# Peptides against a protein of PDB entry 7RZF, part 231

Target 1, 358 residues: chain A of PDB entry 7RZF
Amino acid sequence: PFQEEHLKQLYKIVPIKDIRNLYVTFPIPDLQKYYKSNPGHYLGHLIGHEGPGSLLSELKSKGWVNTLVGGQKEGARGFMFFIINVDLTEEGLLHVEDIILHMFQYIQKLRAEGPQEWVFQECKDLNAVAFRFKDKERPRGYTSKIAGILHYYPLEEVLTAEYLLEEFRPDLIEMVLDKLRPENVRVAIVSKSFEGKTDRTEEWYGTQYKQEAIPDEVIKKWQNADLNGKFKLPTKNEFIPTNFEILPLEKEATPYPALIKDTAMSKLWFKQDDKFFLPKACLNFEFFSPFAYVDPLHCNMAYLYLELLKDSLNEYAYAAELAGLSYDLQNTIYGMYLSVKGYNDKQPILLKKIIEKM
Target 2, 358 residues: chain A of PDB entry 7RZF as posed
Amino acid sequence: PFQEEHLKQLYKIVPIKDIRNLYVTFPIPDLQKYYKSNPGHYLGHLIGHEGPGSLLSELKSKGWVNTLVGGQKEGARGFMFFIINVDLTEEGLLHVEDIILHMFQYIQKLRAEGPQEWVFQELKDLNAVAFRFKDKERPRGYTSKIAGILHYYPLEEVLTAEYLLEEFRPDLIEMVLDKLRPENVRVAIVSKSFEGKTDRTEEWYGTQYKQEAIPDEVIKKWQNADLNGKFKLPTKNEFIPTNFEILPLEKEATPYPALIKDTAMSKLWFKQDDKFFLPKANLNFEFFSPFAYVDPLHSNMAYLYLELLKDSLNEYAYAAELAGLSYDLQNTIYGMYLSVKGYNDKQPILLKKIIEKM

## One batch from the design tools (peptide; made by RFdiffusion4, then SolubleMPNN)

Design b2_p22_8_s3 (from b2_p22_8, 12 letters changed)
Fold by OpenDDE base, seed 5:
Structure b2_p22_8_s3 (fold): chain B 358 residues (1-358), chain A 22 residues (1-22)
Amino acid sequence: as target 1 above (358 residues)
Amino acid sequence: KELERWLHELATNDIFKSDTSP
């Protein structure tokens, strides 16, 4: 357990690789006994959220941060850590105090809103989906999903935590939030810019670092973090699948896509899955326009249109990804290509959202 | 030991990597 002397400390660390990271670490109680409620997972889901009004969205808008990870980590016996990690831009390295202020503003927002049962239910449902298909998904798909979740949780805890959300415990969420305070913080900045500016070398691995006390005035600034009106709780994730029914293989199922609709304006091919037996689908749309490639102006307009469309859909991208859905939009010589992939249950919802923005 | 390991994990960006190979 970190003694009081190890709190309110700033570590400047020289990395082996050319990386720029900020780690904001809080000692928390051992929560292993509370695996059924997993309050650390709840908080990591919100703090690590990438949607509109999230901590990451605001820090990206400032140009300070590229990626954000939030979650619990196992400690020594009797305690854990809650860690917020960000990948820093060159500009972000100059604004570490302000980045941490924004973290505490977001944490203050979570305190003000209080524990939300619907957020817990979404975490439970997401975890149930991930677990149910863990052993059935191809390693590549499994690794990509885990990699997305691993951004927020240690790999071992992701695999276990997903399975065990059964009890909503707002009291435990509040208890962990009460530990996420400036008086309980350890800050580490990892950057090659500290090379030749360190005064200590770690004995085991030769890691060069400098340790400094965080000034009391800075701690007070973080303690007085107000509500930033840019921070909002995420909206409900409409893309979380609830129906996992696998339709029986049709007697007329072909090993290749069959033309099931042929009209003057559209052709539709269909192939039923005869191998994987997953409640997943791939929807591929090719749109043909005689105007798409008529001249350079039309090509540029089609490109600009697609970029604007992608930007307008960015609000759904993270929620879709969490729910195991993805979409892709590409310009083609003949027009546009759209692909929607993942669990079939909520694909119509995502497709509708895409079409409404078109 | 704990501090040294922590510093090394930060310097290598391995703080969230699990020791469990799949």
Scores: peptide ipSAE 0.199, ipTM 0.748, DockQ to the pose 0.275
Fold by OpenDDE base, seed 1:
Order: sequence, then structure tokens, then C-alpha cells
Structure b2_p22_8_s3 (fold): chain B 358 residues (1-358), chain A 22 residues (1-22)
Amino acid sequence: as target 1 above (358 residues)
Amino acid sequence: KELERWLHELATNDIFKSDTSP
């Protein structure tokens, strides 16, 4: 565990690469025994959420942060860390105190709302999807990960233990959330801007850093973090697949796309998967407009239209991605191209959302 | 050792590379 000497400390670190990162770290109890409930994953899912009303959405809106990751990390024996990491903009580097204030405002929102069983169920469903298809996706990164897990879980549960949420434990969620307090914080800022401004060098790796106590006034500001009305819990992810049935290969299945519909206004090609046998589909739509790219004005209008369409769909992008769906929208010389890829079950829902915005 | 390793992991941006990022 961090000794008191390491709490409420700010570390300014010189990176090897040109990176700007903020790490807000909290010591938490060892949660390994609670793998069936995984309260750290629940909190990481919410804190790391990218949808409307999320921490990241607010920090992005201010131009301070590009990316955010939240989650638990293994520590030394008998404790773990909960880490919130953000990629800082140049402007964000000047607003670290305010960024951390927003983190505590979001954490305070989570306290006020309390543990949500539906969020746990969503995490469970997402993990079940990930587990079910993990072995079917390319094994290259899997072997090194299993070796680490074998030390912590019974062999029989090793494959399942990381993914199978079984028990909703609101008490454990609250327990971890209670550790996410300013009095338990360790802050690190990583930036080349600290070059020549450090006073310590780490002996093992030569990392240059400065350690400073966080002023009590700053800690108090974070302790008094109010409920920011901009922060909201995410909505339910409607894109999470529940049906994984693979349709049997048709006897007349062609190795190439077959034209199955030909009309004056549309052509449809279909190819059944004969290789992967996954409950996944790729929907590709090419839209042709005689007005697309007729002149520079129409070209610019078509471009602007797609940018506006992409912006209007941004609210679904993250939820779709989490659910293993993706979409792409591109301008073509003939009009536009739309693709929807991933698990087939909820593709019609995503496609409908896209069409409703078109 | 733990502090030093942590500082190095931060400086290299490798904190989440080793562990299963959720």
C-alpha cells in the first residue's frame, strides 16, 4: 500500500517520448478474491465511458483531454490500484487541477446515483461476448496473458474468471468508490515540459522527476467537488448482441457475392460466410447520386453533409464499438459509402439509427 | 522498487500495456 508519504503527492515526470499524460492513482484493497463481481471493472466502465454525459465528453468539450482510460491495476502483494489516465492536450496540461476536479465530480455523481444493477448486467453481457469470441479471434496475444492469470485462478476457472461476472455486489462497488478520494490520491503528470525542471532521478531507469506535495487547499477543493449537472450515467447500450446463432450454410452458397435483388433503384449482392462461421455480418451500402461531384459546390456540400452526419452519429459510436459494432461513412465520387460491421444481431438497430439521421 | 518501477512505467507509457486493459 502507499504509505502516507506517497499520498497527496504530485509527480512531474519527464517522458522518453513526446507524450502528455495525467495519471490519477488510488490505492485500493486487493480485489482478486472478488473476481466474480469485479467492482473495479464496474467503476472502470463508468469512469472510462465515452458517451454523452461522461467524464471524457466533458473534458474533450473543454479541449483538455484526448483520451481517457479508467480501471484497476495489480499492485504489490495485498493491494491494487485504481488508475484514471488521460492523454492531455497542451491546454489540458495547464488545467490539471480542474481536470482532477471534474474526475472527483464524476466520482461524486457515481456516489449519489449508487450502484446500478443494470450497469453490472451490461458489463456482464459485454464480458460474455468477449469471452465467447476470444478464442475465435487471433490467438497471438492470448498465451502470455493466460500465463499470468494461472497464478491467480484455479485452472478450471482461468478461462472464465476474467470475463464471467456472476455476482452483483453493490457493497464492494461502494467500498472501492470510497477509496477514490482526494486524500488517497497520487497524481503524476508526464510531459517533456518538465525537462530541466526536475530535481530527482530514479536510480534504476534514470527517469527524471520532481515530487511535490499537493497543497491542502487543492485537496480541499477536490474534497468539496459538487455534483456537476453535466455528468450523467450512460444510457443502456442497445447494441449488445444477445443472439449468437450461426445460420447453416446454404447448399447454393456461392464463393462470390451473388446478385439476389436487381431493381431500377437498387442492386443487392449477398455472400454467406463460408470461412469464419461467426455471428458477424458486413453490410456495405453504396449510394449513387447524379448530383454528387457534378461541380465543386456539390462536392463541398456532399462533404459537409457527411461531416454533419458523422457528428450526429457520434452519440452511438462508442456504444456500438463496445458492443463489437462499427460503422464507416465515406464520400465517393458517385455519392457516399456506408459500412456496418460486427455482430449481426443488433446491426439492424445501428443501421436504423444511421438512416434516421440521414 | 515499486515507486521506481511505477515512475518508469509512466515515463514509457507502458502502465496499461502489460495488464489486460478492460
Scores: peptide ipSAE 0.234, ipTM 0.782, DockQ to the pose 0.416; fails the geometry check
Fold by OpenDDE base, seed 2:
Structure b2_p22_8_s3 (fold): chain B 358 residues (1-358), chain A 22 residues (1-22)
Amino acid sequence: as target 1 above (358 residues)
Amino acid sequence: KELERWLHELATNDIFKSDTSP
């Protein structure tokens, strides 16, 4: 068990590489027995969310953080950790107290909204996608991961236990949220800026560090974290595929793209997948404008238009990525290129969102 | 041992590499 002596401590650590990281760690109970509900994954999904109103969006807007990861990690001796990790900018390194305040404001928002069954369902659906295609994508570290899992799960469930969410347990979500408090925090800052400012060296690897108690005043500031109106729960992810049906190969399927529509305004080429048999599609659009590259002014306008379009679509980028969808927009000498790739089920929804912003 | 390992994992930025949980 994490001893009380390790709580409310700040560790300043000298890295081997030039990295700037903040780790905010909370000891939590062993949740392994609750794998069917996985409350830590639910919280990691929300805390690690990158959409509008997310923790990361606010911290990025201030120029303090580049990336954020939230989730549970196995601990020693029958406990786990919940960790919020951020990649710090140089400016963010100066604002660690405020960054952590924002973390607690977001956690307070999660407490205020309470557990959401629809969020659990999204996690379930995302995990179902990941599970279904796990073997096809040959994820790195699969074998080492399975070996670890074999110690914790029945052999029959080992392959599924990590991915199959079956039980919505709001009580367990609230229980974990109750552990995400300032009085239960361990903070680590990793930066080369601490070189020559440390007073301890660990015996095994020679890691240089300084340990300090977090002042009670700082703990109280975090305990009194108000609701920040900038933080919002994510909207429902409309892009999560639910239909994975693979259409049979048509008898007239050609090994090359066939022209299936030819009009004055459009040509459409189609090729059915005859090789991979995945519920995925690639949509490629080339838009032709005689004005796009007539002169430098029009070229610049076309560039600016595309940048504005990309910016306007940024609200969907993360949700699309989570759902295994991607889009690409490029200027061409003839106009614009659009590509939409990934699971075919929700591609029409993403395409519609793109067109609505055009 | 646990503290030392944890400190090392942080210093090497390997803390999340072992747990490939998405």
Scores: peptide ipSAE 0.223, ipTM 0.776, DockQ to the pose 0.408
Fold by OpenDDE base, seed 3:
Parts: C-alpha cells; sequence; structure tokens
Structure b2_p22_8_s3 (fold): chain B 358 residues (1-358), chain A 22 residues (1-22)
C-alpha cells in the first residue's frame, strides 16, 4: 500500500520519447478475489468511455486531451492501482490541475448516480463477445498475463476468469469509488518540457524526474469538485451482438460475389463467407450521383457533406467500436462510399442510424 | 523497485500496453 508519504505527490518525468501524458493513480485494495464482479473494470469502462457526456468528450472539447484510458492495474501483493491516463495536448499540459478537477467531477457524478446494473450487464456482454472470439481474433498482449493469472485463479477458470462477469456487486463498485479521492492520489506528468528541470534520477533506468507535494489548496479544490452538468452516464450500447449463429453455406454459394438484385436504381452483390465462418459481415455501398464531380463546387459540397455526416455519426462511433462494429464513409469520383463491418447481428441498427443522418 | 519500475513504465508509455483488457 502507498504510505501517506507517497500520496498527494506530483511527479514530473522526462520521457524517452516525445510524449505528453498525465497519470492519475489511486491505490486500491486487491480486487482479484472479486474477479466475478470486477468492479475496477466497471469503473474503467465508465471513466474511459468516449461517448457523449464522458470525461474524454469534455476534455477533448477543451482541447486539453487527445485520448483517455481508465482501469485497474495489478500492483504489488495485496494492492492494486486504479489509473486514469490521458494523452495531453500542449495546451492540456498547462491545465493539468483543471483536467484532474474534471476527473474528480466525473467520479463525483458516478457516486451521485450510483452503480448501474445495466452498465454491468453491458460489460458482461462485451466480455462474453471478446471471450467467444478470443481464439479467432489475435489477442494483443496476452502472453505475459497468463503466468500471473495462474497464481490467482483456479486452473479451470484461468482461461475464463478475465471475461466471466457473473455477479453485480454495487458494494464493491462503491468501495473502489471511495478510494478514488484527492487525498488518495498520486499524479505523474510525463513531458519533455521537464528536461533540465528535474532534480532526481532513478537508479535502474536513469529516468529523470522531480517529485513535489501537491499543495493542500489544490487537494481541497479537487475535494470540492462539484457535479458538472456536462457529465452524463453513457446511453445503452444498442450495437452489442447477442446472436452469433452462422448460417450454413448455401449449395449454390459462388466463390465470387453474385448479382442477386438488379434494378434501374440498384445492384446488389452477395458472397457468403466460405473461409472464416464468423458471425461477421461486410456491407459495402457505393452511391452514384451525377452531381458529385460536375465541377469543383459540387466536389467541395460533396466533401463537406461527408464531413458533416461523419460528425453527426460521432455519437455512435465509440459504441459501435466497442461492440465490434465499424463504419467508413468516403468520397468517390462517382459519389459516396459507405462500408459497415463487424458482427452481423446489429449491423442493421448501425446502418439505420447512418441512413437517418444522411 | 516499484517506484523505479513505475517511473520507467511512465517514461516509456508502457503502463497499459500489457493491460489492454477489451
Amino acid sequence: as target 1 above (358 residues)
Amino acid sequence: KELERWLHELATNDIFKSDTSP
């Protein structure tokens, strides 16, 4: 556990690469025994959310942050860390105190709303999808985790333990939220702007850093974080697949796309998957407009239209991505191209959302 | 050792590379 001497500390760190990062770290109890409820994952999902009313959305709107990651990390024996990490803009580097204030405002919003069973269910469903397709999708970075996992889970559950959410435990969510307080914080800022301004060097790797106490006035400011009305819980993710049935290969299945519809206004080609046997589809739409490239003005209008369309769809982009759906919109010499890819079950929902914005 | 590792992980931006839980 961090002793009191390690709390309320600010570290200014010189990176090896030209990066700007803020790390807000909280020591939390060892949650490993609670893997079936995984309260740290629940909180990481909400704090790391990228949708409207999220912490990231607000910090991006201010031009202070590019990306945000929230979650639990294993610590030494008997404790973990909850970490909020943001990629800072140059402007964000000047507003670190205010960024952290917004973090505590969001955490305060989570306390005020209380634990939501539907959010837990979404996490459960997302993890179930990830687990079901783990062997088929290249897991980024799993090799180093297996050795640690074997020490903590029954052998029979080791393969599933990271993914099996079974128990909604609001008490544990509240317990972790109670650790996410200004009095329990360790802050690190990573920036090349600290080069030549550090007074310590780490002995093992030569990392240059400065350690400072966070002023009590700043801690109090964060403790008094108000409910910011810009922060909202996410809406339900309607894109999470629930049906994973794979249709049998048709007897007349062609090795190439077959024309299945030919009309004056539309042609439709279809190819059944004969190789991957995944409950995924790729929908590609080419829209033809005689006006798209008539002149430079129409070309620019078509470009602006797509930019506006993309902007109008941003509210769905993250939820779709979490659910293993993606879309792409491009200008073509004939008009517009739309692609929808991923799990087939909820593709009609995403496609409908796109069409409603067109 | 924990501090040193932590500082290094931060300086290299490797803190979450292993822990990308979906």
Scores: peptide ipSAE 0.233, ipTM 0.780, DockQ to the pose 0.434

Design b2_p22_8_s4 (from b2_p22_8, 13 letters changed)
Fold by OpenDDE base, seed 5:
Structure b2_p22_8_s4 (fold): chain B 358 residues (1-358), chain A 22 residues (1-22)
Amino acid sequence: as target 1 above (358 residues)
Amino acid sequence: KELEEWLNELATNGIFRSDTAP
């Protein structure tokens, strides 16, 4: 376990690759015994969320961060870590203190709102879907993984323990949130800008770094993190599938796509899945316009239109991805291509959102 | 990236390996 002397430390690290990363790490208790409630997953889901009002959305709007990941990591025996990792812009590298302040503002928002059972239910449902439709792993890798986790879980639960949430434990969520405090923080900044400014070398990989204590004034600023009105809990994920019914194979099922609709304005081909038997579909749309590629101006306008459309859909992209839905938009020489893929149940919802933005 | 892939990348960075944390 980290002693007090190991807390409130800043590490400046020189990478081999040209990367800029910030790691904000909190030592937490071992949560392995709480796998049925998985409070670290709940917090990772919210802190790592990419939707409107998320930590990432605000930090990205400032131009400081490109990507954000949040979650628990196994430590040595008897403790874990909660880590928030961000990819920093050049500007973000100058605003690390403010970035971390925003992290604590978001954590304070989570404390103020308290544990939400509906968020837990979404995590439960997402994990249940992931478990039910998990791709077949290579038997050797799978057996080795199962053998490794047999030490942690009852034999009867070993197959489900990593996926199936059973218990909403707001007390455990609050317990973990109580560990996510400035007095319990370890910060690492990874940047080539620290080259020639380090005084230590890591023994295992020869990584150059500098260790500094975080000033008490900075810790106090983070401790006094207020509620930032830009932070909001995510909205309910409308894309989570609930219907997994597989329709029976049609007697006239063709091995190739069949033309099922032919009109002056549209042709529709359909192929029923006869191989995988998953509650998934692929919807592919080709839009034809005689103006799409008529001249460079129209081509550039069509490109700009799709970029703007993609940007306008970013609010749904993350929620759809979490629910196993994806979309793709591309310019073609004939016009535009749209693809919607994933679980079939909520594809109409995503498609409607796309069309409404078009 | 999936959290698991990210965790694996972090594990490769020796400074964050829990095994080297006293």
Scores: peptide ipSAE 0.036, ipTM 0.574, DockQ to the pose 0.075
Fold by OpenDDE base, seed 1:
Structure b2_p22_8_s4 (fold): chain B 358 residues (1-358), chain A 22 residues (1-22)
Amino acid sequence: as target 1 above (358 residues)
Amino acid sequence: KELEEWLNELATNGIFRSDTAP
């Protein structure tokens, strides 16, 4: 277990690749025994959320961060880590203290709101969907994985334990949140900008780094993180599928798409799935406009329109992705292409959202 | 995103690896 001397440390690391990353790491207890409630997954879901009012949304709005991930990682025997990792912009590299302040403000928001059973239920439902419709892994990789986890789970649960949440444990969520404090932080900044400014070399990989104690003043600033009114819990994910009915194969199902509607303004082709038998669909739309590519100006306007449309849909994109839905919007020489893919149950909801923004 | 999805792609620096934690 990290002793106090290993906490409140800043590591400045020189990468081989031209990358800028921030790792904010918290030692946490071993949570393996709590796999049925998985409080680390609950917190990772919220901290790593990309929707409106999320940590990432605020950090992106400032131009400091491109991507954010949050969650638990296995440690040595008897402990784990909770890690928040961000991809830093050049500007973000100058604002690391403020980025971490925002992390603690978001964590403070989670404390203030307390554990939400509905969020746990969404995690449970998402994991159940992921388990039920998990793609076939390579047998060798899968067997090795199962062999590894047999040490942690009862034999009867070994296939499900990583996915199936069973118990809402607000006490354990609060316990983990209590470990996500400035006094328990280890910070690593990875940037080539530290080249020639390091004084240590890591023994295993030869990585050059500098270790510094985080100033007490900075720790105090993070400890006094206020509630930032920009941070909000996510809204309920409307895209989580609940109906998994597979329609029977039609007796006259064609191996190719059949034209089922032909009008002056639209053609509709349909092919039933005869191979996968999943509650999934692919909706593909081609929109034709004589104005889309009539000249370079119209072409650029059509491009800008789609970029703005995509930007306006960002609020739904992450929630849809989590629920196993995706969309794609592309310019074509004839107009626009839209695709909606994934579980069929909530595709109409996503499609409606897209159309309403068009 | 959740870390578990991403951790498979990033070789965690040895400084934060369990093997280097006392």
Scores: peptide ipSAE 0.061, ipTM 0.572, DockQ to the pose 0.070; fails the geometry check
Fold by OpenDDE base, seed 2:
Structure b2_p22_8_s4 (fold): chain B 358 residues (1-358), chain A 22 residues (1-22)
Amino acid sequence: as target 1 above (358 residues)
Amino acid sequence: KELEEWLNELATNGIFRSDTAP
């Protein structure tokens, strides 16, 4: 367990690779016994969210951060960490204090809203999908993994314990949130810009670093983090599949796509899956316009149109990805191409949203 | 992203050089 002397510390670390990272870490109690509720997963889902009103969305809008991850990690004996890690831009490296302020503003928003059962249910449903359709692992690796986790879970639950949420525990969510405070923070900044500015060397890897106490004024600034009106809880993920029915193969199913609609304005080809038998589909659309590539102006306008369309769809991209859906939009010399892939159940919803933005 | 998912991605891609995790 970290003593008070190990808290409120800043580490400036020189990497071997040219990377810029910020690690904001909080020591938390061992949550292993709470695997059925997994409060760290709940918080990781929200803090690591990439949708509108997320922490990442705001930090990206400022040009300070490229990527963000949040969640629990196993620590040493008897404790865990909650970690928020970001990939910093060059500009973000200059604004680390403000980035961390935004983290605490988001955490404060989570405290203000309180634990949401619908968010837990969404995590539960996503994990259930992931469990049901997980890829086949290599037997040796899988056996070794299972052998390792047998120390943590009952034998009867060992296969499901990492995935299946069972209990909504708002008390445990609040307990973990109470540990995510400035007085409990450890900050590591990883950048080559600290080369020649370090005074310590790590014994095991020879990593050069400098350790500094975070000034009390900075801690107080973070403690006084207000509610930032830009931060919002995510909306419900409409793309989470609930129907996994696999339709029986038609007797007349052809090994190639069949033309099922032929009109002056559209042709539709269909092929049923005869190989994988998964509740997944691939929708591919080719749109033809005589104006798409008629001259350089129209070509540039078509490009700009798709870039704007993609930008307008970014609000759905992350939620779709979490739900095992993806889309792709490309310019072609004839017009545009659209692909929608993943679980078939909610593809119509994603497709409708795409069409509404077109 | 969630940290666990990211860590799993890093592990699978051999990017887990222990050297950069504080």
Scores: peptide ipSAE 0.066, ipTM 0.596, DockQ to the pose 0.076
Fold by OpenDDE base, seed 4:
Structure b2_p22_8_s4 (fold): chain B 358 residues (1-358), chain A 22 residues (1-22)
Amino acid sequence: as target 1 above (358 residues)
Amino acid sequence: KELEEWLNELATNGIFRSDTAP
């Protein structure tokens, strides 16, 4: 268990690879017994969110961070860690204190809003989908994994315990959130820029590092993190599938796409799934324009158009990805290509969003 | 992203193995 002397510490670590990472770590109670509510997953979902008003969105807008990951990690007996990890830009490496301030501002926003049952329900639904449609794992790896987790879960629940949320526990969410405080923080910065500036070597891997106490002034600055009006809870994820009906195979189902619509302006090919029997579809659209590649100017305009379109759709990309939907937009020599893939139920919603931005 | 998804990727990079906490 981390004693008080191990808290409020900064570690400057020299990596072998040319990477820039920030780890903000909080000791939390062992949450294993609360697997049915999984309050750490709830907080990880929100802190790790990539949509508008998220922590990542703001840190990206400043050019400080490329990626963000948040969530719980197993620790030693009797405690866990909550970790926020970010990939730092070169500029972000100079703004670590401010990045962490923004983390605490987001955490403060979560405190102010309180636990949301609808967010828990989305996590529950997403996990249920992931469980139901989980790809076949390699038997050896799966058996080894199951054998490992048998130490943590009842035998009857071992197959589902990692995925199925059952209980909304706002009290436990608040309890974990109360541990995410500056007084409990451990910070690790990983950068080659610390080469030759370290005074310690880690015994196990020979990693060079320097340990410093975080100044009390900095801790106090983080403790006084105000509400940043740029931070918002995510909107409801409209892309989460609810209908998983699989239509029966048609008697005349062809092994290849059949032309089912032929008009002057459109052709439609359809192939029913005869192999996977999943509630998934792939929608592919090819748009033809005689102007797309007529000259360099039009080509560049078409490129710019799609880049702007993609940028305008970024607000939906993460929510769609979480729900098992994806889209792709590409320039072609004939015009443009659009693909929408994933669970079929909410594909029309995503497609509509794309068309509305076009 | 959630950490659990990423930790499955990072478990290969030994920097934060919990086993080194005394």
Scores: peptide ipSAE 0.066, ipTM 0.603, DockQ to the pose 0.073

